# Ledger of designs, part 97: peptides against a protein of PDB entry 1ZZD

Target 1, 109 residues: chain A of PDB entry 1ZZD
Amino acid sequence: FQVVNPYLLRDLVDLGIWDEGMKQYLITQNGSIQGLPNVPQELKDLYKTVWEISQKTIINMAADRSVYIDQSHSLNLFLRAPTMGKLTSMHFYGWKKGLKTGMYYLRTQ

## One batch from the design tools (peptide; made by RFdiffusion4, then SolubleMPNN)

Design b2_p22_8_s4 (from b2_p22_8, 13 letters changed)
Fold by OpenDDE base, seed 4:
Structure b2_p22_8_s4 (fold): chain B 109 residues (1-109), chain A 22 residues (1-22)
Amino acid sequence: as target 1 above (109 residues)
Amino acid sequence: SEEEELEKLQEILDKYIDKTNE
């Protein structure tokens, strides 16, 4: 079962290239973005190691407060994106869980 | 190990976040 890394998903949305076609592409490529010509090399380098860990671990890391604190605003915008309905149930659950934790943390600061 | 890879990823993400905030 493949789950798109939530941070990668956010970055792809920010680039304006996330759509159903991109989702299907990632599925066929086992999550790899290395072959995408319209993705900056910086992002390719960043996500080279992403798929070396379990999907569960990726989701757990995404829920880490230290990571979400810096990305809360952009993540909130991502959740409002029309593409949210195209996410897998597991990814959506993980994303919401992480964001809720981050937002809760921010509210308590 | 899984934990080591997680730590590496976290370090990369931290650097990325810092760079994007500059």
Scores: peptide ipSAE 0.007, ipTM 0.205, DockQ to the pose 0.029
Fold by OpenDDE base, seed 3:
Structure b2_p22_8_s4 (fold): chain B 109 residues (1-109), chain A 22 residues (1-22)
Amino acid sequence: as target 1 above (109 residues)
Amino acid sequence: SEEEELEKLQEILDKYIDKTNE
């Protein structure tokens, strides 16, 4: 189980390189894209510099949202198919539920 | 470390995983 930045996921989708293989790679790399040869260096630099801050924010949000476990079913629906449509839905759902930053859950199927 | 933070995150987020949905 791994959390990935939704904007990173968006960028990977936009690059056309998102698939099950990429998903598994990110899981094994704890969300890091630094080792991917087909990702522009600009994106690597971007997410490298903001990684720690973003992760801390996600952790804090997750801790705060632990009281909303009963919403897990709805959240899981957003996380099954990593399409732009699903990301958008997750983003808006998170917004409505008071999430400041969206997150995507990666796990083995 | 980053790994430690991710471990903490996973521990917290495990509560959100509905295993019956898998």
Scores: peptide ipSAE 0.019, ipTM 0.303, DockQ to the pose 0.065
Fold by OpenDDE base, seed 5:
Order: structure tokens, then C-alpha cells, then sequence
Structure b2_p22_8_s4 (fold): chain B 109 residues (1-109), chain A 22 residues (1-22)
């Protein structure tokens, strides 16, 4: 499974870009932002370090707010291909909120 | 600690998000 920010998921759904393609993107990239444009290198470096922190530790920090999602594709409002710029902004926003409010469990189906 | 690193990331992300949302 992969830990994802609940607000990230919400925003993706609200924008109508949360679909199987987006899910697969996050899975295949393992949440990495290293290849995303318009992101300062310093931020990429720090995120890489933090992202590599034990997922268990992150889960423990947000244990009371973690939610399991096994059918995330069913959350779609409508299908639309995301742009890299929009995806980048939403990704960081989601991560920020996740540090405060918890995480979701995203699993492959 | 890992928690401290996450806090640092949060601060950086806050700055980034504020900039991008303006």
C-alpha cells in the first residue's frame, strides 16, 4: 500500500482528475515529485529525504486519522487528464495537509 | 528526528504553496 494525503485526494476528486490514470501515476511514481516541473530543487531534495522516512513512522504520527481506501476509483466525479503543473501544486498542498491531519491508505486493486 | 524533518518540510511546503497560490 501507499500512504497518501487525504486532502490531496479530496482536491483531486474536486477537480475531477482523480481516476485510474492518476491512481496509477501515484503508484508508479511512489509519490515522488522528483520529476515534476516548477518545483525548487531544494524542495525536491528535502522531500526525497522525508519521503524516504519510514512509512510506519508516518502512519503512527497520523494513526488516529488514517483511513483505508480500497476503491479510490469510485470517488471520481468525472474523468479528466491532469496537467503536470496542477498536479505539482496539488501534490504539495496535499502533503502539507497530510502532515497535520493524517493519511489515507491507497492500495492497488 | 524524523518528526523534526517533517516539520521542516512542512514549513518549506507552506512557503511554496503560498507562493504558488498567489
Amino acid sequence: as target 1 above (109 residues)
Amino acid sequence: SEEEELEKLQEILDKYIDKTNE
Scores: peptide ipSAE 0.017, ipTM 0.387, DockQ to the pose 0.049
Fold by OpenDDE base, seed 2:
Formats: sequence, C-alpha cells, structure tokens
Structure b2_p22_8_s4 (fold): chain B 109 residues (1-109), chain A 22 residues (1-22)
Amino acid sequence: as target 1 above (109 residues)
Amino acid sequence: SEEEELEKLQEILDKYIDKTNE
C-alpha cells in the first residue's frame, strides 16, 4: 500500500477532483500526478520536485533513526537552504504531521 | 525504480507512524 502525501490530498480535494477514480489512479501510478490532464502544471511541477527531493532525503536519512524522531531539527537544518529549504520543510512538516496524526493510505486489492 | 523507492519509503514510515495520534 501507499501513503498519500497530505498536501497532495488537500490540493486534489481543493481542485474538486478527488474521488475513487483518482484514488485508483494514484495507486497504479505510485502517487504520481504527472499524467493527469486536469491538474495545473505548476502543481505537477511542485509535487514532482517535492517527491524527488523527499525520496532522496528520507531514504538517505533512514540509517539515522534519531533524525526521524527529531523532525524539528531536520526542518531547521533544511531551512538553511533557500528554495530547496522551503520544499524540504514542507515535506518534513507534512511527514511529521502524518506520522503524528495518521496519513491516508491507498490500498490495492 | 520509483516503485521500489516508494516501497522503501512506506516501510520506513510504517516504523514511525504514531497510531495513537498523540
């Protein structure tokens, strides 16, 4: 199963395009929205960048459990980088919120 | 692949998700 990015879910809901079909689409596309014709390009660009950065960062950080436990430190660290910092911060904040409050799970049969 | 990375990410997340919502 897949965990849905809470910000992506929010944005899809705001666009009024979140439904069962969208859910199934995301399952088959590994969370990618790049192929959706009814999504603004800027949103595609945003989540493409966020996804790429987040995968790299999170996986590289997997060896250090203390970093996952203390996400506030991670946020502060990545905020030092101007543009990437914002995206990274958003990701970690979303991840932190998801870890704390629960994330939406996409499930296949 | 992206799918493999997603699976790895999911496994990592599953270890730390606070199911008590604290």
Scores: peptide ipSAE 0.021, ipTM 0.244, DockQ to the pose 0.029

## One batch from the design tools (peptide; made by RFdiffusion4, then SolubleMPNN)

Design b2_p23_3_s1 (from b2_p23_3, 10 letters changed)
Fold by OpenDDE base, seed 3:
Structure b2_p23_3_s1 (fold): chain B 109 residues (1-109), chain A 23 residues (1-23)
Amino acid sequence: as target 1 above (109 residues)
Amino acid sequence: EKEKIEELLKLYEENKEYEDKLY
C-alpha cells in the first residue's frame, strides 16, 4: 500500500495548497506531484516517486557501492513501461559498470 | 563470444545519447 511522505505533507501545508482536492489528486496520481503547477520545481525534484527517478542513476549508485563489497547488492529497478529494448540496455549497462548482478528485481507499475 | 560482446559494447557506445533517455 502507499504511504504518504510526512515531509511532503508538511511542505504542501506550508505552501497553503493542502486540501481535500489535493489529497484526492495525490491518491489518483500515486503520490506524484510532478503535474502540479503551483509547486516549486525544487520540491518536485526532491519528492520524485520511484517511477520518476532515472534507473540509470540507480545503476550508477549501485556500481559505485559495489567497489567496496565482495557480494553484489540486491538491486531493485522500477520501470513504468518495460520493453525488451530497455531491459537489454539496462543489463548491458550494468555489466559494463562492473555489476555482478545487473538486476535482481524488476518492478512495474 | 568475446568478439560478440565487444561488438555489442561498440553499438552501445554509438547509441549512448539515445539510451541515456530510455530509463
Scores: peptide ipSAE 0.073, ipTM 0.447, DockQ to the pose 0.381; fails the geometry check
Fold by OpenDDE base, seed 4:
Structure b2_p23_3_s1 (fold): chain B 109 residues (1-109), chain A 23 residues (1-23)
Amino acid sequence: as target 1 above (109 residues)
Amino acid sequence: EKEKIEELLKLYEENKEYEDKLY
């Protein structure tokens, strides 16, 4: 199910740009507001979809917190267009960053 | 093979700038 983020909805209403057109836009864009010219950048940064977040940053954060845990944690990664090159790069990057396991769950759009 | 892994890691370092844009 596609669920509208209630905070995003609130902020769009507060901006006075919520209407049926905006609703349809969000549906067609799978919740992305990055292409909207009338939305402040700070809101675009705040409401990034999982496909718009740097997965390298996710790996970095996982590596950072892994120092404080004694077991490997599951890691979900999201790639819009996965390739073997990207996957291999991500695997080795994670390994180099000290992740106990290179195993991760890949989500694709 | 350990040697192959090390080679790949080296290649990663050499191309790190480009990899920052991959994901």
Scores: peptide ipSAE 0.068, ipTM 0.457, DockQ to the pose 0.431; fails the geometry check
Fold by OpenDDE base, seed 5:
Formats: C-alpha cells, sequence, structure tokens
Structure b2_p23_3_s1 (fold): chain B 109 residues (1-109), chain A 23 residues (1-23)
C-alpha cells in the first residue's frame, strides 16, 4: 500500500493540478513528480523520493553524524540498478569517510 | 593488501564526479 505525502498533496492542490489523473500518475511513478512539466522546480527538489537522492550524500551525512556517536547506527542505501562496481565504490567510500563497523541495508527497486 | 586498498581509494577520489552520478 502506497502512502502519499500529505504535504505534497497539499501543494499539488494549491497549484490546482490535483485530479484523478494526477493521482494515477503518482501511483504509476511510485510517488515521483520529477517528470511533471507543470510542477515548479522548487517543489521537485523538495519532494525527491529515496530513489532520486544521491546515496553518496546519504553516506556523507552519516559520516558527519558518526563523529558524535560511539557505535554506528544502521545505514539504509537505495539503488535502482545495483552493480558490483557501484557496491564496491559505495563500500570503500564509506570506509574512507570513517564509518564505523555497523549494519548497512541495501534496498533495490 | 593495504597498498591495493589505498590505490583503489585514490582512483575513486579521482572519479568523484563520475561516482556522484552512479549513486
Amino acid sequence: as target 1 above (109 residues)
Amino acid sequence: EKEKIEELLKLYEENKEYEDKLY
């Protein structure tokens, strides 16, 4: 069951573009609004899905937080099409950033 | 083994812009 972000719903209604067609579009696109020509770029940037955010940025944020914790928290990473090259790069990049030993989860689409 | 890891890390740093597009 897919849940729509209530703030996204509000903003689409305020733009006057919310209708049954828009609802079906969001369902088929797994919540992504990046392909909609009638949505301002500011809203597209605000409502990126987990598949549209750089996972390298996620690793950076985790590394920044890690300086204040003794034991690492679980890290969730999201890749649409994982390859051994991507996974190896992500692993070594995380290591270089000083992430402590901890469980990381890979989510695929 | 340590030297090989350091070499790989250097390669990844050199290709940072490319890696940012990969994930």
Scores: peptide ipSAE 0.034, ipTM 0.400, DockQ to the pose 0.370
Fold by OpenDDE base, seed 1:
Structure b2_p23_3_s1 (fold): chain B 109 residues (1-109), chain A 23 residues (1-23)
Amino acid sequence: as target 1 above (109 residues)
Amino acid sequence: EKEKIEELLKLYEENKEYEDKLY
């Protein structure tokens, strides 16, 4: 299902670039604004989709949190095009970072 | 088993720049 991010909508309206064409663009691009030339980079950085975020950063954040958690919390990782190389790398990196479990919920596009 | 893991970690470090681009 599709959910409109109300903050993204607000910011696009404030920029004066919201119209029916923009709406259809977002639908077609599954919410990504990275390809829009008339959107400031600051907003592009703010409104990255899960497929545009470094999963290494997500692992780092999880490792930072793990210091204060007894059991590993659920960690969802998102790969647009998973490969054995990527999965192996992620597993070892997570282990190296001290994550208690290498079991992640992997989501693919 | 430990030795194998250490070897793999070494390989990971050697290719860290490349690995950073994978995900």
Scores: peptide ipSAE 0.068, ipTM 0.468, DockQ to the pose 0.422; fails the geometry check

Design b2_p23_3_s2 (from b2_p23_3, 13 letters changed)
Fold by OpenDDE base, seed 4:
Structure b2_p23_3_s2 (fold): chain B 109 residues (1-109), chain A 23 residues (1-23)
Amino acid sequence: as target 1 above (109 residues)
Amino acid sequence: SIAEELARLKLYEENKEYEDKLY
């Protein structure tokens, strides 16, 4: 199921560009606004889907959290187009960063 | 499986340098 980010919805309404067409666009784009010409870059930078952010950053944050906890938390990674190379890189990077458990869940678009 | 293969690679490459790829 898909849920529109309520804050994104608010900002799109404030921009005066929210309508049924925009709603359908977001549905077809899985929530991404990166391709919209009438959206300020500031908002594009703010509202990135899980597919548009660096999963390396996610690993970094997970590793940082691991400093404060006894066990590694569940790590969910998201790849639009997974490859063996990317998976291997993620696994080893996580290991290098000291994660007790490597990638637990991999999600694909 | 992919998981098993990665586990094997981890053991083999534990003391080797590797390069991160874009993801």
Scores: peptide ipSAE 0.057, ipTM 0.334, DockQ to the pose 0.213
Fold by OpenDDE base, seed 3:
Structure b2_p23_3_s2 (fold): chain B 109 residues (1-109), chain A 23 residues (1-23)
Amino acid sequence: as target 1 above (109 residues)
Amino acid sequence: SIAEELARLKLYEENKEYEDKLY
């Protein structure tokens, strides 16, 4: 059950590019608009999917939250193409950023 | 154990050649 971001839909409609073809494109691309040449970059930056957001940024956010709690919030990371090297780096980065709890959930696309 | 994992992480942190880029 896929839910499209209603604000994304609005902006695509406002751009005049929303149609059945666009809908099918989004379905096949798991909601990503990064590959669309007719979408402004600012919208691409705004509507990055969980697979497109830097996981380093997510870790930074988690570390910031951990300052105020006894244990880190659950950390969910999403990797399109995980490698052992990348996973290891993520763990190390989280550790040195002071996360009290390691990665709780790992999702792969 | 948690202690062993922390020790491992510390060891790898000291050896930065084992780190990869984080995206």
Scores: peptide ipSAE 0.015, ipTM 0.244, DockQ to the pose 0.368
Fold by OpenDDE base, seed 5:
Structure b2_p23_3_s2 (fold): chain B 109 residues (1-109), chain A 23 residues (1-23)
Amino acid sequence: as target 1 above (109 residues)
Amino acid sequence: SIAEELARLKLYEENKEYEDKLY
């Protein structure tokens, strides 16, 4: 089963665009609203799924946290279609940013 | 495996630093 973000649901209802068709669309799109033309860009930015968030941003946030701790926190990354080249890039970028523990878990779609 | 390859890369990083672009 798929769970829809309750805040997203609320905002879609407030926009007056929530209906059965919208529900089915979200199910088929794994929760993504990025392709909807009748949704403001502000909401699209707010409700990006884990597959749509820049992994660079995640790594940067992890690096920022590491400034305050001796060892890096667990880092979880999400890739829809990972390639060896992309994994290598992410690894070296993390290293460059000073992540000591590296990647804890890689989730693929 | 991917995990093994990443482990090797970490060891290699101790000797060299590489620049790479993350999209």
Scores: peptide ipSAE 0.014, ipTM 0.264, DockQ to the pose 0.147
Fold by OpenDDE base, seed 2:
Structure b2_p23_3_s2 (fold): chain B 109 residues (1-109), chain A 23 residues (1-23)
Amino acid sequence: as target 1 above (109 residues)
Amino acid sequence: SIAEELARLKLYEENKEYEDKLY
């Protein structure tokens, strides 16, 4: 399995902090670097995992792209702990933002 | 249908204070 983004790997190597310990850390953290104190915040923001990105932000980006296409495009959302309330909120938020179709794929961790 | 979605949306807005936070 691949838990490390290849571009993240490159940047960690460039920072000189890549080693076996870092590799094992990332495996245990499912690829997340958010908890690493020696990583710049800029990199943390850049390499947020799919579980760490705001789903509202994803919906906003999808809605923005939808303005320029004739037909609906797929939208994948990721939730760590989905509830019916969260699902309903995402559905109608997307609808309000002008998405032509609802959620195509729901994935959970 | 669009009508059904609108009706559900209104219900959603009416109960917005009780909805789960969208993350």
Scores: peptide ipSAE 0.016, ipTM 0.259, DockQ to the pose 0.415

Design b2_p23_3_s3 (from b2_p23_3, 11 letters changed)
Fold by OpenDDE base, seed 5:
Structure b2_p23_3_s3 (fold): chain B 109 residues (1-109), chain A 23 residues (1-23)
Amino acid sequence: as target 1 above (109 residues)
Amino acid sequence: KEEEEKKRLELYEKNKEYEDKLY
């Protein structure tokens, strides 16, 4: 069971494309609307899931937070298809950005 | 604007049953 973002639901209703088929599609796609051809790109950009956001952006946000607190928050990364090279790159990038802690959780889809 | 709001209301009413299934 996954709850759909209520704002996304309203936007899909406003577009007149919400139905049972759309619901099932979102469930199978873990909330992603990126594959829908009849959704405006602006909405796709607005409702990117954690699997679709750049991991580099997530690391940057974590580094920015760490400047203002005594201890960095736990860094959680979400990867759809991680490779060893990509993981190494992210770890090194996090280090360069001054994160107090390494990657705490790696979540894969 | 009034026509647009009317159309939106109709869409919300039409899809009410789907909204209820999400929670």
Scores: peptide ipSAE 0.010, ipTM 0.299, DockQ to the pose 0.011
Fold by OpenDDE base, seed 1:
Structure b2_p23_3_s3 (fold): chain B 109 residues (1-109), chain A 23 residues (1-23)
Amino acid sequence: as target 1 above (109 residues)
Amino acid sequence: KEEEEKKRLELYEKNKEYEDKLY
């Protein structure tokens, strides 16, 4: 269990609003950003709960970044009830999107 | 290798609608 989604962390850093106070806030809120007034609504819509957000969207974002990097970076995925079907589908989709082979971390509820 | 990749892509496309609901 991770309190802060690593992709959310990246986006908060990019916004320049990540600090120790933000970190502590997220810890108390179990990673929820819905109550933050200084976060764009677009991010709130994207990062509802780690268990409800589209993992496909996360893969898309990772693929977009991968265009400019030589080395594969870690990808974190979250599934409440993983099945072989879901895992296979995500693998195929990642491949189609041109993700480089690397370490994929699966988190389950 | 290329043939295997092609087959995987074809399978993905056939199941795209189903996959869109999985994750």
Scores: peptide ipSAE 0.037, ipTM 0.381, DockQ to the pose 0.367
Fold by OpenDDE base, seed 3:
Structure b2_p23_3_s3 (fold): chain B 109 residues (1-109), chain A 23 residues (1-23)
Amino acid sequence: as target 1 above (109 residues)
Amino acid sequence: KEEEEKKRLELYEKNKEYEDKLY
């Protein structure tokens, strides 16, 4: 199931652009607002979905957390179009950043 | 262990070009 971020909903209402059409748009776009021309870039940056953020950023965040735990939390990566080169690069970048466990799940859109 | 780490580092460097632009 899909749930709209309540804070995003608030901000869209405040912008005066929330309506049934916007709701349907978000459903079809899996929650993405990146394609909306009437939304400020600052909000687009704030509300990036898992498909829109850099997976390198996700790895960095996981590495930061791993400093304080015995075993790193499971890391899930999301790629629209995975290639062997991308997968290999992500794996070894994670290793260099000090992740104690490898990638747990790879998901594609 | 040291040899394994060396090999991993070498492979990382080979794939370094992918890190900044592919994910």
Scores: peptide ipSAE 0.030, ipTM 0.304, DockQ to the pose 0.532
Fold by OpenDDE base, seed 2:
Structure b2_p23_3_s3 (fold): chain B 109 residues (1-109), chain A 23 residues (1-23)
Amino acid sequence: as target 1 above (109 residues)
Amino acid sequence: KEEEEKKRLELYEKNKEYEDKLY
């Protein structure tokens, strides 16, 4: 799978910090730049990986889309450490937000 | 169906604070 976001790659090149060392770092960090001190915070915020963003936010975004899309779509949710409690809570939250016809897929790191 | 939905909502509200911390 793609480890590095192509837009992130561009921005890292523009910053002049892209090299083989950076590449290896990103591979080991599963594409995360959060630990890099020489990257502006705005870029860190922009390029959060699926493991670094709130899944609640993703659910909210999906709910917002569902208002205008007349098509049932699947929602991918990512959890590093899934528990029954987390899954249940996410399910009910999604339901409350109007994703009644949506399917939820759990992916783990 | 309505009762099931009600139970789901109640459970959601009960765990709302917990949910905010989970994901």
Scores: peptide ipSAE 0.035, ipTM 0.331, DockQ to the pose 0.504

Design b2_p23_3_s4 (from b2_p23_3, 10 letters changed)
Fold by OpenDDE base, seed 5:
Structure b2_p23_3_s4 (fold): chain B 109 residues (1-109), chain A 23 residues (1-23)
Amino acid sequence: as target 1 above (109 residues)
Amino acid sequence: DEEKLEEMEKLFEENKEYLDKLD
């Protein structure tokens, strides 16, 4: 799944809360589930760590101009306004790790 | 937009440094 981490998608589906509204929420929140009231804290803790790791990886790739798209999809990078001392959150729409070709679009959120 | 990309790359580098220190 290109919008969210496949493991996160699985867990949200298992919780029965995955729908179009959730999808749009995650896009606006750059993949963060921390603000969701109906998600167990255990999952928030888990994906907080995963989110931090993912952000670091994504930032590394973006800084090195290593953001690419699949041949059939457009990659959209959403970046929240960064503040030092806090994570700069990014959300890749249509992102797949390991892509080496294509065009990407950057947007601020 | 090359200018936009350069701006984002700068911000990403700054955040990368922060994340490295956070580890």
Scores: peptide ipSAE 0.014, ipTM 0.280, DockQ to the pose 0.162
Fold by OpenDDE base, seed 2:
Structure b2_p23_3_s4 (fold): chain B 109 residues (1-109), chain A 23 residues (1-23)
Amino acid sequence: as target 1 above (109 residues)
Amino acid sequence: DEEKLEEMEKLFEENKEYLDKLD
């Protein structure tokens, strides 16, 4: 199963782009909106997933030796023993504040 | 790091239980 950040859902609804197609898209993209051309960049920045942040850290460290300690530590925990459970836990942790107000469960059709 | 991992795992389990109740 997947979880959608309730604030992201709200903003997508406000943009008028939330529908069944968007739901399915988010399922296939693990909650990422980075590839959506009709979403403002500020929303993309706001709703980066923990994985996306981690990937950016990996890319930066590999390409220009940029170090983001706070993100690197979380990534190291995942990389040390990568499991589906840990990956999911990282996403939940990244959405902690939003999760305190609720979550939406998405099922693949 | 282990403390943070435990926090994430706890959050995962709590929210999983919450989602299961919603189903």
Scores: peptide ipSAE 0.013, ipTM 0.242, DockQ to the pose 0.034
Fold by OpenDDE base, seed 3:
Structure b2_p23_3_s4 (fold): chain B 109 residues (1-109), chain A 23 residues (1-23)
Amino acid sequence: as target 1 above (109 residues)
Amino acid sequence: DEEKLEEMEKLFEENKEYLDKLD
């Protein structure tokens, strides 16, 4: 499954373009929105790059709140006690400071 | 760091409500 950047999810919802088709698109494009015609260029620039995150980061996200899409193409919010809250908050802070990279990882289930 | 985490938690809750309507 993949983990979606929470800020990207927010922006897509704000644009009113979040739907099942968008979920499928993000799965097939590894989180990239560069090919979407209905997304402003400003957002494409903001989320210009997609990277694979480390296993450590994946674990930190799973230890707190995260948005994930599994291989069944369903999107869910994973909620758990923030046992890794400090490290997770540092990662989220990096996103908010304007990292031009969406979060991506793939794990076979 | 804690302040930023709280902001993200609020975002998750807002998105959860939206996603619950779609599902």
Scores: peptide ipSAE 0.009, ipTM 0.222, DockQ to the pose 0.029
Fold by OpenDDE base, seed 1:
Structure b2_p23_3_s4 (fold): chain B 109 residues (1-109), chain A 23 residues (1-23)
Amino acid sequence: as target 1 above (109 residues)
Amino acid sequence: DEEKLEEMEKLFEENKEYLDKLD
């Protein structure tokens, strides 16, 4: 399954534009930020290509950031077409790593 | 709650190989 680039999520949080609306936008746009008017073009260029990294790494980064970010702007995991088993495993792993937020699921292609 | 936790632990172990391959 595919995951939204965790560094993108970080940058969105750093921009202060991360909220439920942004989350829904990412879902609707299948992870693309190209249409966001409040995102610098430099970031759009940077994240034109989403690359895969280990799910464990993503979870670790999310857990690390969750220590310093409140719930309203915390980093979330965005997955595409995960199985229930994989979701549960990742959730459990995240729980053990101290994740404060759940996972969000993008539409499948 | 305890039963749910055990279920999650089981699922975690069942998918451990998948997670390890992502390292």
Scores: peptide ipSAE 0.014, ipTM 0.291, DockQ to the pose 0.294

Design b2_p23_4_s1 (from b2_p23_4, 10 letters changed)
Fold by OpenDDE base, seed 3:
Structure b2_p23_4_s1 (fold): chain B 109 residues (1-109), chain A 23 residues (1-23)
Amino acid sequence: as target 1 above (109 residues)
Amino acid sequence: KELEELLEKLEEIEKENIDKTNE
């Protein structure tokens, strides 16, 4: 599944730059705002990466009651009975805390 | 296509939030 932070849209609207053209640009850039000259760098850092987890990974996590999720800033989360919703929330939390990378790997006990 | 659908859903959510704020 693909995760998109809902606050990204809000921030782009607040900047007054959200329109159909911007929407299409994001689609072509897979959700990346890094190439936008009219966006503050701090927002680019906050929303740097959009990641996707394969369905195969989701199925494996559903079978396993314990999953560790690691982020670049040594953020380790242990998820009991992980769901897509929990992973989405974790990623949103990472963005909110200013992580520059998405989840790069999952591991089990 | 998936990203487009997600963005459309987010647009709808944002619109709803704005409407609630105005109430």
Scores: peptide ipSAE 0.074, ipTM 0.618, DockQ to the pose 0.017
Fold by OpenDDE base, seed 5:
Structure b2_p23_4_s1 (fold): chain B 109 residues (1-109), chain A 23 residues (1-23)
Amino acid sequence: as target 1 above (109 residues)
Amino acid sequence: KELEELLEKLEEIEKENIDKTNE
């Protein structure tokens, strides 16, 4: 199924480019921002790889507005050419953001 | 459809979070 990282929306809002047109664009592109000219390359690299998680988990993450990591469950990659580097970048980016806000949630076994 | 619904829900949550931050 399709997954959208809740922090993607946050970042697009922070960039001031989120609107109805952007929403429709993402829908047509299956959540990909790779083709957006007004998005920094750093963000494109960050969101090039996305973990497949339940919709419920995504909603909970957005509601908490914090970093959520569940190491007790396996994660699936469903984007083109996932690499260890991209996974690491996404993980550490989220982790760093969580630390900065003081709201980081890690769920284990 | 699924992606659209998800984006709409996330948008609502984001708005609520912003409002909470401002209160």
Scores: peptide ipSAE 0.054, ipTM 0.615, DockQ to the pose 0.018
Fold by OpenDDE base, seed 1:
Structure b2_p23_4_s1 (fold): chain B 109 residues (1-109), chain A 23 residues (1-23)
Amino acid sequence: as target 1 above (109 residues)
Amino acid sequence: KELEELLEKLEEIEKENIDKTNE
């Protein structure tokens, strides 16, 4: 299973660039934000390194209203499968801004 | 279609988060 980072939209909204046009753009780009000129490279790097998490984590995140897909899906918002170390580091970096408790942080590990 | 559904779910989540923050 892999989780679609629920804070992707938040970040785009925070950048002030989210609208219907942006939504349609993402659809045509299969969820990739790499081509967006108004997105900082740091965020592009962050989201492309998120891939898979444990089944336990997926369940926990689902309970917290996170969006996830199973690995059998052909479409996802992420570009590549990173190493476990890179995945963990980048995932937490992105999610910590929206995490409310330490336990939530652990569940996303 | 699948991606569109995911984006719609994200929009719903974001909307609820905003609503909760404004309460």
Scores: peptide ipSAE 0.045, ipTM 0.615, DockQ to the pose 0.019
Fold by OpenDDE base, seed 2:
Structure b2_p23_4_s1 (fold): chain B 109 residues (1-109), chain A 23 residues (1-23)
Amino acid sequence: as target 1 above (109 residues)
Amino acid sequence: KELEELLEKLEEIEKENIDKTNE
């Protein structure tokens, strides 16, 4: 059973590195980003633990992307001089919010 | 193919959400 966390896609898009090539790479790597040199290690560590989510849950979490977009947009106002650390922190924040929403969807299923 | 299909669905959802946010 192959699972990809929808917020991984979100984070890769936010990093500006999502494209067809990246998509195909993930397919060959079964959703793992561990081999990507241009992804912060903190994100790699974060997504190590996301393998037990059902496909239905993943779709539901992806449907809630708009909430993260709003938060990310708000945070971007303060990223005048973005560093890798700041971007990582933003992604972690988005991830935490996503988890809360994801759990909500699990309860309502 | 399952992973590819899932990623395609996620891309569609992402696109829709971004479009809605930009409206």
Scores: peptide ipSAE 0.052, ipTM 0.635, DockQ to the pose 0.019

